Peptides against a protein of PDB entry 3NZW. Designs and how they scored, part 69

Target 1, 212 residues: chain A of PDB entry 3NZW
Amino acid sequence: TTTLAFRFQGGIIVAVDSRATAGNWVASQTVKKVIEINPFLLGTMAGGAADCQFWETWLGSQCRLHELREKERISVAAASKILSNLVYQYKGAGLSMGTMICGYTRKEGPTIYYVDSDGTRLKGDIFCVGSGQTFAYGVLDSNYKWDLSVEDALYLGKRSILAAAHRDAYSGGSVNLYHVTEDGWIYHGNHDVGELFWKVKEEEGSFNNVIG
Target 2, 222 residues: chain B of PDB entry 3NZW
Amino acid sequence: QFNPYGDNGGTILGIAGEDFAVLAGDTRNITDYSINSRYEPKVFDCGDNIVMSANGFAADGDALVKRFKNSVKWYHFDHNDKKLSINSAARNIQHLLYGKRFFPYYVHTIIAGLDEDGKGAVYSFDPVGSYEREQCRAGGAAASLIMPFLDNQVNFKNQYEPGTNGKVKKPLKYLSVEEVIKLVRDSFTSATERHIQVGDGLEILIVTKDGVRKEFYELKRD

## One batch from the design tools (peptide; aimed at target 1 T21 G47 G48)

Design b2_p24_7 (made by RFdiffusion4)
Pose (drawn by RFdiffusion4):
Structure b2_p24_7 (pose): chain A 212 residues (1-212), chain B 222 residues (1-222), chain P 24 residues (1-24)
Amino acid sequence: as target 1 above (212 residues)
Amino acid sequence: as target 2 above (222 residues)
Amino acid sequence: EEEHEEELKELEEEFEERMKFWHF
């Protein structure tokens, strides 16, 4: 798995791969590793497929309950804490999840929280999570500027996941893109690496190793 | 020491058509190198036009299917006999499985039916509730032998339009019930040839707007 | 006897690999 989310001038970019594994067995190429908690909240998934899916779906129900109770959209900080505190209760039981909670509130602006099953909870501008995280860091860190256009930022996030899907045997399938502004998240499509790789290689001239 | 889990073999297969779906499984049940039964059904009609199979440790598979069938019964009791849609059944199964997160039902489970739009639907599950809707899925012992074949023959993977220089992908025209039954039977004759835990018989459950139908085919018994 | 025990261990490993939990 490879997931990333980064803040910039135009808000937040979220990109994930879609491969699921059972060891060296490719279990699926078409899994959704992003969950739409609500119109302004996204959650990313890495680690145990069932733990992530189950607890992040549950997180959505907890965020919805907050809105009914407080008559107000839950903050990114509070939403990430609900998950962080829940996972902490299970520390030592073997839950396995690397997660990012990304969203926007008038009160907080663009906001990103890294939350994992160790109980670690971190606010930051840039995170890459999963077995392919270092591959995504390599491309994303060397081309990142705060002042990227929405178009360039969307591409960098897409290109970074592509770099991970290429080098990490446990990442691949397709790339799912999102952009987060104060008007909520905008889905920017599902890009199959089967075509995205060759297209990027020709148009960019990169991936100069692999023979085409 | 005591091991609460065993492996009863078997292979299951699910394919979704435009307005139908199928869930197939061999009827052989095994322990180690012996055959417990040459005919022990492993795919079940659970009502509300849903078929399911939980393959792996059979005791767990039976307990799960039994618990789900009872779940559909109570769904009617608590919701004025409302039909349990396949999507709803899938989320329900997720909770049943994740409920034993710390002592799992050791099964790979697949369910089939039609979605609310009457389209064919297949859902497959991880032992602990991870699930996704799909066009087709192979589960069980020969899953590693069959799933590649289905990616090719059902979703036309790696196949291109001849003469397009590999530029144009083979279109995703959709399979009829007849063409699906062929792929299923071929899949199981192939699996019976290469996997020692697959054989004896093949039982297919076909689901349409008219309900659930069954077809049976013999397989090699060696 | 030793060969049969080895085969059973290999079979058990295959079952464990097949029933491995999905991972992202």

Design b2_p24_7_s1 (made by RFdiffusion4, then SolubleMPNN; from b2_p24_7, 12 letters changed)
Fold by OpenDDE base, seed 2:
Structure b2_p24_7_s1 (fold): chain B 212 residues (1-212), chain C 222 residues (1-222), chain A 24 residues (1-24)
Amino acid sequence: as target 1 above (212 residues)
Amino acid sequence: as target 2 above (222 residues)
Amino acid sequence: KEAEEERLKKLREAFEARMAPWVL
C-alpha cells in the first residue's frame, strides 16, 4: 500500500493506490483505500484490510452520531482522537492500521491527522503511509511547495503514488485522487497505473529504467 | 505443531452480470488426500435473493452460513419483512467475521445477488471481514488458477482491439448468462485437471429478479 | 493471562500460515 496526503495553499490532496495482497498473492487491484466519512472528511487505509475497513466504518458512524447530537460537524481533531482512543484500547491485541484523517471544518481549516495502531496521533502537513511510503516521499518531498497550483498539486499526488507503485511490489492497481477544499472533497478519478505509467513516461521522459 | 483449523478444499466462483449474478462451487469435500464426499454442496440460497458460500474449513463455513441465515430471519422480524439488500448483507457478514477477529473463521466468503438497481452484485470477504464488491471473484484451492483467467475473460485484462497496435483496450461489457455459465464450466473443468482438491461436481446458483435457479454439472471424479 | 496471550499468539500464527488476511 501507498497512501499520501498533503496540505497546500489550495487545501488538501489525498492520493492512494488500490492493491491488496495476501502474502505474495495480489488479492485485489481495485480496493478503495479512502473512506468518505462525510462530504468534508476522508479516512485513508493502510495495514490490515479488515481492521482499517471495520474501524474506519465504525468511525464514520461515530462522526454521524456526533453530528446528530451536537448539530455540528465533528472536527478533524475530534474524529482522529476517537479513532486513536479506540486503537489504544486494543494496543497489543494485534490491530494493524496506518490511517490519515483528512478534512475541513470552519474552525480548523484543512487538517490532516496521522493515526496508527501503536496509538500514535500526529497533526501534520505531509504524510505518506504504507509499504511504498518511502518511494512516495522521494517524489513528493522533492517537488512539494506550499504555493502549488491545484493542478500541480493533484499531479504531484498522483505522480508520487505512481512512483511507489512502480517500485513497491505491494502497491499498484490504480490511483484514487481527492482534493479537499472548504466546500468539501472532490473525487478526481481512478487512474490505472499501467495507462498512467506509459503516459507519464512519454510526457516526462521519465522511468528510463523501463525500455519503451 | 497445534493446528486448530481443518481444510476441506474445494473452489468457489462468483460472476456478476448486468441483471443477474452467479455463484458456483464444486461439490468435493476432502481432508488431506482423502475424499470425504463427492457431493457436499457449499453454495446456499439464504433468502432475499442472496446466495452465499464460505470456502475453506467446512465446519467454519457452515457455522458462518447458519449465522447469516439467522441474521436474515432476525432482520425480517425487526424490519417488518423488509428485504435485506445485498450491501446490507455484506455489512452483516463483515460483523460476523470480524466478531472472531482473534480466532477467525478459516474461510473465503463470497455472496451474490442483485443490488438495489437490479444489477448483478458479487461481494468477496477475507477471513477477518474485509469486503469488496467486484465483477468476479474466485475463492478456495484453485483460486490462483481461476482468478487470472477471470481477469482476462470477464474484465478483459490484457485484451486490445485488433488493428490498434495495442493502443485501444477491449471495452468492458456485461456477459450474457450463457457466456458466464460457459466461463464457469471451463474454469472448473480446467481447475479439476490441475488441482486434486477440485472435482466431482459443479453446482451453479443463478440469481435473477425471478429468483434463484440451480444448475448441476458433472466434473472429473479422480 | 500470559498463558492465554501465548495461546492466542499461536492461534494467529497458525491461521496466518495457512490463510493470509488481506493487507493494504
Scores: peptide ipSAE 0.451, ipTM 0.865, DockQ to the pose 0.335; fails the geometry check
OpenDDE base, seeds 1, 3, 4, 5: peptide ipSAE 0.450, 0.451, 0.450, 0.438; ipTM 0.857, 0.851, 0.866, 0.847; seeds 1, 3, 4, 5 fail the geometry check

Design b2_p24_7_s2 (made by RFdiffusion4, then SolubleMPNN; from b2_p24_7, 11 letters changed)
Fold by OpenDDE base, seed 1:
Structure b2_p24_7_s2 (fold): chain B 212 residues (1-212), chain C 222 residues (1-222), chain A 24 residues (1-24)
Amino acid sequence: as target 1 above (212 residues)
Amino acid sequence: as target 2 above (222 residues)
Amino acid sequence: DEELKKELEELRKEAEERMKPWEL
């Protein structure tokens, strides 16, 4: 898996691959690794598929309950804290989760929290999470600027996942791309890695290690 | 001897069509190299036009299917005989599986039916309850043999339009029920030739708006 | 019984090798 999220002047970009594995077996190339918790809040998935899918869905329910009780949307800080507290209760039991909670509230603005099953909870501007994270960081860090245009930021997110899919055997399938703004998240499509690779190679003149 | 982590072999296969879905399984039940039964059905009609199979350790599979069937009954009781949707069934099964997260049912679960728009639906589950809706899925002993074949024949992976120099993919299209049944039969016939845990019989459950139909075919008994 | 636990753990490992949960 490779997931990433970063803040920039235009909000948040979230990009993820779609491969699931069972050992050396490619279990699926089409897994949704982003949960749409509400129109303003996303969760990403890395680690055990069932752990992530089950508990992030549960998180969505908790966020909805908060909204009903408090008559306001849950903060990104509070949502991430709920998940963090939950996984910490299971610490040592064998849960495997690496997640980013990304969203917008009026009081917080665009916000990203990293949460994992070790109990780590971090607020930050840039995170890559998964077996391919180092490959994604290589591209993302090299090209990141706060002042990126929305178009450039979307491309950078997509391009970083592509780099990881190219080098990480456990990442691949497609890139799912999101842009989070004050008006909520916008889905920017599913991009097949095979098609995207050749397009990028041609347009950039990159990936010269592969003979076309 | 008692083994809570046993394996009874077999193979299951689900394919969703446009307005139908198919779930098929062989009828061989085996332990190690000994055939326990040549006819032990593992695909079940669970009501509400949902068919289910949980392949792997048969005792776990049977237990899971029974629990789901009971869940369907309780759903009807609690919701004034409302039909359980396939997506709700999938969520329910996730909870059944994940409820045993630390002592899993060692099965690969597939359900098939129609979604709320009347479109064919197949959901597959890992042992601990992650699930995905797909057009096709093979599970069990011969899944590694069949799944690549399904990728090619259902999802048209690695197929391109002639004369395009591999630049234009073959367009996706739904298969007819006849095409799907043929594909299923070919898959199991091929699998039984190469895998000792697959054979004896093939039972196919076809779900349409008119209900569940069953078909049975003989496989090699070697 | 520690011996039984050990045996069951070995069986569990074998089962997991045959049927792994999905990893992202």
Scores: peptide ipSAE 0.513, ipTM 0.885, DockQ to the pose 0.401; fails the geometry check
OpenDDE base, seeds 2, 3, 4, 5: peptide ipSAE 0.490, 0.499, 0.493, 0.490; ipTM 0.873, 0.879, 0.877, 0.870; seeds 2, 3, 4, 5 fail the geometry check

Design b2_p24_7_s3 (made by RFdiffusion4, then SolubleMPNN; from b2_p24_7, 8 letters changed)
Fold by OpenDDE base, seed 4:
Structure b2_p24_7_s3 (fold): chain B 212 residues (1-212), chain C 222 residues (1-222), chain A 24 residues (1-24)
Amino acid sequence: as target 1 above (212 residues)
Amino acid sequence: as target 2 above (222 residues)
Amino acid sequence: EEEELEELKKLEEEFKERMRRWEL
């Protein structure tokens, strides 16, 4: 898996691959590694598929309950804290989760929290999470600027996942791309890695390690 | 070390069509190299046009299917005989599986039916309850042999339009029920030739708006 | 018997591999 999220002047970009594996077996190339918790809040999945899917879905329910009870959308801080508290209760039980909770509230603005099954909860501007995270960081860190245009930011997110998909055997399939703004998240499509690779190679003159 | 799990072999396969879905399984039940039964169905009609199979350790599979059937029953009691949707069924099964997260059901679960729009639906589950809706999925002993074939024949992976120099993919299209049945039969016939845990018989459950139909075909018995 | 045991162990490992959790 390779997931990433970063803040920039235009909000948040979230990009993830779609491969699931079971050992050397490619279990799926089409897994949705982003949960749409509400129109303003996203969760990303890395680690155990069932752990992430189950508990982030549960988180969605908790966030909805908050909204119903408090008559306001839950903050990104509070949502991430709920998840963090949950996984902490299971500390040592063997949960495997590397998640990013990304969203926008009027109070917080664009916000990203990293939450993992070790009990770590971090607020930050840039995170890459998964087996391909270092490959994604290589591209993302090299090109990241706060002042990126929305178009450039979307491309950078997509391009970073592509790099990871190319080098990490456990990442691939497609890139799912999101842009989070004050008006909520916007889905920017599913981009097949095979097609995207050749397109990017041609347009950039990159990936010269591959002949074709 | 005590191993609570057995391996009863077998293979299952689900394919979703436009207005139908198919879930198929061989009828061989095996332990080690001993055939326990040449006809032990492992694909079940669970009601509400939902068919289910949990392949791997048969005891766990049977337990899971039984629990799900019971869940369907209770759903009817609690919701004035409302039909359980396939997506709700998938969620329910996730909870059944994840409820044993630390002592999992040793099974690969597939369900098939129609979604709320009447379109074919196949959901597959890992042992601990991760699930995904897909157009096709193979599970069990010969899944690794069949799944790549399905990628090619159902999802048209690595197929291109002639004369495009490999630049235009073959367009996706739904397969007819006849085409799907043919693919299922070919898949199991081929798997039987190469895997000792697959054979004897093939039972296919076809879900349409008119209900569940069953078909049976002989497989190699060696 | 030893060969059979080794084959059974391989089958068991294959089964375990088949029943692996999905990882992201």
Scores: peptide ipSAE 0.427, ipTM 0.826, DockQ to the pose 0.931; fails the geometry check
OpenDDE base, seeds 1, 2, 3, 5: peptide ipSAE 0.411, 0.424, 0.416, 0.412; ipTM 0.823, 0.837, 0.833, 0.826; seeds 1, 2, 3, 5 fail the geometry check

Design b2_p24_7_s4 (made by RFdiffusion4, then SolubleMPNN; from b2_p24_7, 7 letters changed)
Fold by OpenDDE base, seed 4:
Structure b2_p24_7_s4 (fold): chain B 212 residues (1-212), chain C 222 residues (1-222), chain A 24 residues (1-24)
Amino acid sequence: as target 1 above (212 residues)
Amino acid sequence: as target 2 above (222 residues)
Amino acid sequence: EEELEEEKKELEEEFKERMRPWEL
């Protein structure tokens, strides 16, 4: 898996691959590694597929309950804390989760929290999570700036996942791309890695380690 | 050391069509190298036009299917005989599986039916309880032999339009029920040739708006 | 307790190797 999220002047970009593996077997190329918790809140998945899918879906239910009880949307801080507290209760039991909770509230603005099954909870501007994270960081860090246009930021997110998909055997399939703003998240499509690779190679003159 | 799990072999396969879905399984039940039964069905009609199979350790599979069938009954009791949708069934099965997160069911689960729009639906589950809706999925002993074939023949992977220099993919299209049945039969006959845990018989459940139909075909018995 | 914990770990590893839960 390779997931990433970063804050910039235009909000948050979230980009993820779609490969699931079972050992050296490609279990799926079409897994949805982003949960749409509500129109303003996303969760990303890395680690055990069942652990992430089950508990992030559960988190969605908790967030909805909060909204019903408090008559306001849950904060990104509170949503991430709910998940963090949950996984901490299972610490040592063998859960495997590397998640990012990304969203927008009026009081917080665009916000990203990293939450993992070790009990770590971090607020930050840039995270790459998964087996391909270092490959994504290589591209993302080298091109990131706060003042990116929305178009450039979307491309950078997509391009970083593509780099990871190219180098990490456990990442691939497609890139799912999101832009989070004050008006909520916007889905920016599913981009097949095979087609995207050749397009980017041609347009950039990159990936010169591959002949074709 | 005590091992709570067995492996009864077999293979299952689901394919979704436009207005139908198919779930198929061989009828061989095996332990190690000994055939326990040449006809032990592992694909079940669970009601509400949902068919289910949980392949791997048969005791766990039977337990899971039984629990799901009970869940369907309770759903009817609680919701005035409302039909359980396939997506709700998938969520329910996730909870059944994940409820044993630290002692999982030793199975690969597939369900098939029609979605709320009347379109064919196949959902597959890992042993712990993650699930995904797909057009096709193979599970069990010969899944690694069949799944790449399905990628090519159902999803048209690595197929291109002639005369396009490999630049235009073969367009996705739904297969007819006859085409799907042919693919299922070819898949299982091929798998039987290469895997000792697959054979004897093939039972296919076809789900349409008119209900569940069953077909049976002989496989090699060696 | 130590023996039980070791047995559980062995069982979990065997399960993972044989059934291969999906990883992301």
Scores: peptide ipSAE 0.500, ipTM 0.875, DockQ to the pose 0.351; fails the geometry check
OpenDDE base, seeds 1, 2, 3, 5: peptide ipSAE 0.485, 0.471, 0.493, 0.457; ipTM 0.860, 0.861, 0.873, 0.842; seeds 1, 2, 3, 5 fail the geometry check

Design b2_p24_8 (made by RFdiffusion4)
Pose (drawn by RFdiffusion4):
Structure b2_p24_8 (pose): chain A 212 residues (1-212), chain B 222 residues (1-222), chain P 24 residues (1-24)
Amino acid sequence: as target 1 above (212 residues)
Amino acid sequence: as target 2 above (222 residues)
Amino acid sequence: SYLGFDEPYSMPYLEELLKSWEAH
């Protein structure tokens, strides 16, 4: 698993791979590691497939309940805390999840929270989570500027997940892209590494190791 | 010490067609190197045009299928006999499985039917509720032998248009019920050849807008 | 760079079943 989300001039970019594993067994190449909590809230998934899916789907129900009660969209900070506090209640029971809650509110602007099953909750501009996180950091950190165009930022996030899908035996499948503005999230497609790799290699001249 | 889990072998397979779906499983039940039964059904019609199989530790598989069938019964009681759509059944199974997160049903579960558009549908589950909708899925002992074959023959993976210099992928034309039954039977004869826990019989449940049909085929008994 | 959670998106219970089947 490799997931990343980063803030920049144009909002937030979120990118994830789609591989699921059972050890060295590739369980699936087509899993959805991003959950659309609502039109302005996204959650990323890494760790235990069931823990992430179950609790993040539950988080969506909790956020919806807040909107009905308060007649107002829940903040990114509060939404991430609901999950953070829930996971904290289970500390020591073996839950396994590295998670990012990304969204936009007039009150907070573009906002990213890292939340994991250890109970850690961190607000930040850049996060990579999962077994492939360091591979994504390597490409993302060395090309990141606050002033990236929406187009360049979307590409960097895509390229970073691709770097992780190449080097991490536990990451791969396809890349799912998202862009977050004050008008909500915009889905930017599912890119199969099976074609995305060769296309990026030719057009970019990178991945110079692998023989084509 | 006491081990609450055992392994009863068996292999299950699910393929979704355009307007049908199939869920197949061998009828052999095993413990270690012995055969408990050569015919012990493992794929069930749960009503509302849904078939399911929970494969792994059979006691857990039975408890789960029994609990789900009772769930469909109560769904009708509580919602004015409304039909439980396959997507709804999948989310329901997720909660049933995750409900035992800290003492799991040790099973790999697959269900099949049609979605609300009449299209074929297959869902497969992790022991603790992780699930996804798919075109096909192999589960159980021979899953590692069969799933690669299905990626090739069902989703045409690694296959290209001849003479296109590997540029054009083989189109994803869709399989008929006849072509699917062939892939299923071949899959199980192959699995019976290479995996000692697979054999005796093969039982397929076919699901269409007209309901659930069953077909049975013998397998090698060795 | 912050180095947080580094586990794959995995199914550990299914990994145990696969290891049990492969043992035979």

Design b2_p24_8_s1 (made by RFdiffusion4, then SolubleMPNN; from b2_p24_8, 14 letters changed)
Fold by OpenDDE base, seed 5:
Structure b2_p24_8_s1 (fold): chain B 212 residues (1-212), chain C 222 residues (1-222), chain A 24 residues (1-24)
Amino acid sequence: as target 1 above (212 residues)
Amino acid sequence: as target 2 above (222 residues)
Amino acid sequence: PFLGYSGAFDSPYLEELLKRYASY
């Protein structure tokens, strides 16, 4: 798995691969590793598939309950704290989760929290999470600027996941791409890695280690 | 060291069509190298036009299926005999599986039915309740032998239009029920030849708007 | 670093989980 999220002048970019693995077995190439909690809040999934799906879905329910009770959308800070508190209660039980809670509220602006099954909760501007995270960071860090255009930021997110999909055997399938703004998240499509690779190679003149 | 799990082998396969879905399984039940039964059905009609199989450790599979059937019953009681949708069934099964997260059901679960739009649906689950809707899935002992075949023949992976130099992929299309049944039969006959835990019989459940139909075919009894 | 997640019966993830349980 490779997931990433970063803040920039235009909001938040979220990009994830879609491969699931069972050891050396590619279990799926079409997994949705982003949960759309509400129109303004996303969760990403890395680690144990069931752990992430179950608890992030549960988180979605908690966020909805908050909205119903408080007549206001939950903050990104509060949503991430709910998840963090939950996984902390299961500390030592063997949960495997590496998540990012990404959203926009009027109070907070564009916000990203990293939450993992060790109970770590971090607010930040840039996170890559998964077995391919270092490959994604290599591309992301080398090209990241706060002042990126929306187009360039979307491309950078997509390109970083592509790099990880190329080098990490546990990442691949497709890139799911999101842009989060004050008006909510926008889905920017599913990009098959096979097609995307050749397109990027041709357009950039990159990936010259591959002949074709 | 004590292992609470057995492995009863077998293989299951789900394929979704346009307005139907198929869930198939062999009828062999085995422990190690000993055949316990040549006819032990593992694909079940659970009501509400939902078919289910949980392949792996048979005791866990049977327990899970029974729990789901009970869940369907209670759903009717609580919701004025409302039909359980396939997506709601999938969510329910996730909760059943994840409820034993720290002592999992040692099974690969597949359900098949029709979605709310009348389209064929197949959902697959890992032992702890991760799930995905797919067009096809193989599970169990010979899944690794069958799944690549399904990728090629159902999803047309690695197929290109002739004369395009590999630039144009073969377009996706739904398969007919006859084509699907053929693929299922070919899959299981091939798997039986290469895997000792697969064989004896093939039971196929076909879900349409008219209900569940069962078909049975003999497999090699070696 | 987090690895990919499992979706199959014979996954190393499941094996690890089972080993942890069995060690219990």
Scores: peptide ipSAE 0.028, ipTM 0.771, DockQ to the pose 0.111
OpenDDE base, seeds 1, 2, 3, 4: peptide ipSAE 0.147, 0.262, 0.030, 0.207; ipTM 0.665, 0.791, 0.765, 0.779; seeds 1, 2, 3, 4 fail the geometry check

Design b2_p24_8_s2 (made by RFdiffusion4, then SolubleMPNN; from b2_p24_8, 15 letters changed)
Fold by OpenDDE base, seed 2:
Structure b2_p24_8_s2 (fold): chain B 212 residues (1-212), chain C 222 residues (1-222), chain A 24 residues (1-24)
Amino acid sequence: as target 1 above (212 residues)
Amino acid sequence: as target 2 above (222 residues)
Amino acid sequence: MFLGFNEAFDSPYLAKLLERYASY
């Protein structure tokens, strides 16, 4: 898996691959590793598939309950804290989760929290999470700047996942791409890695380790 | 050291069509290298036009199916005989599986039915309840033999339009029920030839708006 | 109360079981 999220002048970019594995077996190439909790809040999934799906779905329910009780959307800080507190209670039980909670509230603005099954909770501007994270960081860190245009930021997110899909055997399938703004998240499509790779290679003159 | 799990072999396969879905399984049940039964059905009609199979350790599979059937019953009691949707069934099964997260059911679960729009639906689960809706899925002993075939024949992976120099992919289209049944039969006959844990019989449950029908075919018995 | 993995499971069997879990 490779997931990433970063803040920039235009909001948040979230990009994830879609491969699931069971050992050496490619279980799926079409997994949705982003949960749309509400129109302003996303969760990403890395680690144990069931752990992530189950608890992030549960988190979605908790976020909805908060909205009903408090008559306002839950903050990104609070949502991430709920998840962090939960996984901390299960510390040592063998949960495997690497998540990013990304969203917008009027109070916080665009916000990203990293939460993992070790109980770590971090607020930040840039995170890559998963077995391919270092490959994604290599591309992302090399090209990131706060003043990216929305178009360039979307491309950078997509391109970073593509790099990880190319080098990490456990990442691949497609890139799911999101842009989060004050108006909510916008889905920017599913990009098949096979097609995307050749397109990017041709347009950039990159990936020269592969001869066409 | 104590191993609480057995492996009863077998293979299951689900394929979703446009307005139908198919869930198929062989009827062989084994332990180690011994055939326990040549006809032990493992695909079940659970009501509400939902068919289910949980392949792997048969004791766990049977337990899971029984729990789900009971869940369907209670759903009707609690919701004025409302039909359980396939997506709600999938969520319910996730909870059944994840409820045993630390002593899992040793099974690969597949369900098939129609979604709320009347489209064919197949959901597959890992042992602890991760799930995905897919057009096709193989599970069990010969899944690694069958799944690549389904990728090619259902999802048209690695197929291109003739004369395009590999530039135009074969377009996705729904298969007819007859085409799907043929693919299922070919999958299981081929798997039977290459895997000792697959054979004897093939039972296919076909879900349409008119209900569930069953077909049976003989497989090699060696 | 989630009962932790009973350590009575031989590490090899748990490993084999875990090999069947999907990972993202």
Scores: peptide ipSAE 0.200, ipTM 0.800, DockQ to the pose 0.060; fails the geometry check
OpenDDE base, seeds 1, 3, 4, 5: peptide ipSAE 0.180, 0.200, 0.161, 0.182; ipTM 0.784, 0.796, 0.791, 0.794; seeds 1, 3, 4, 5 fail the geometry check

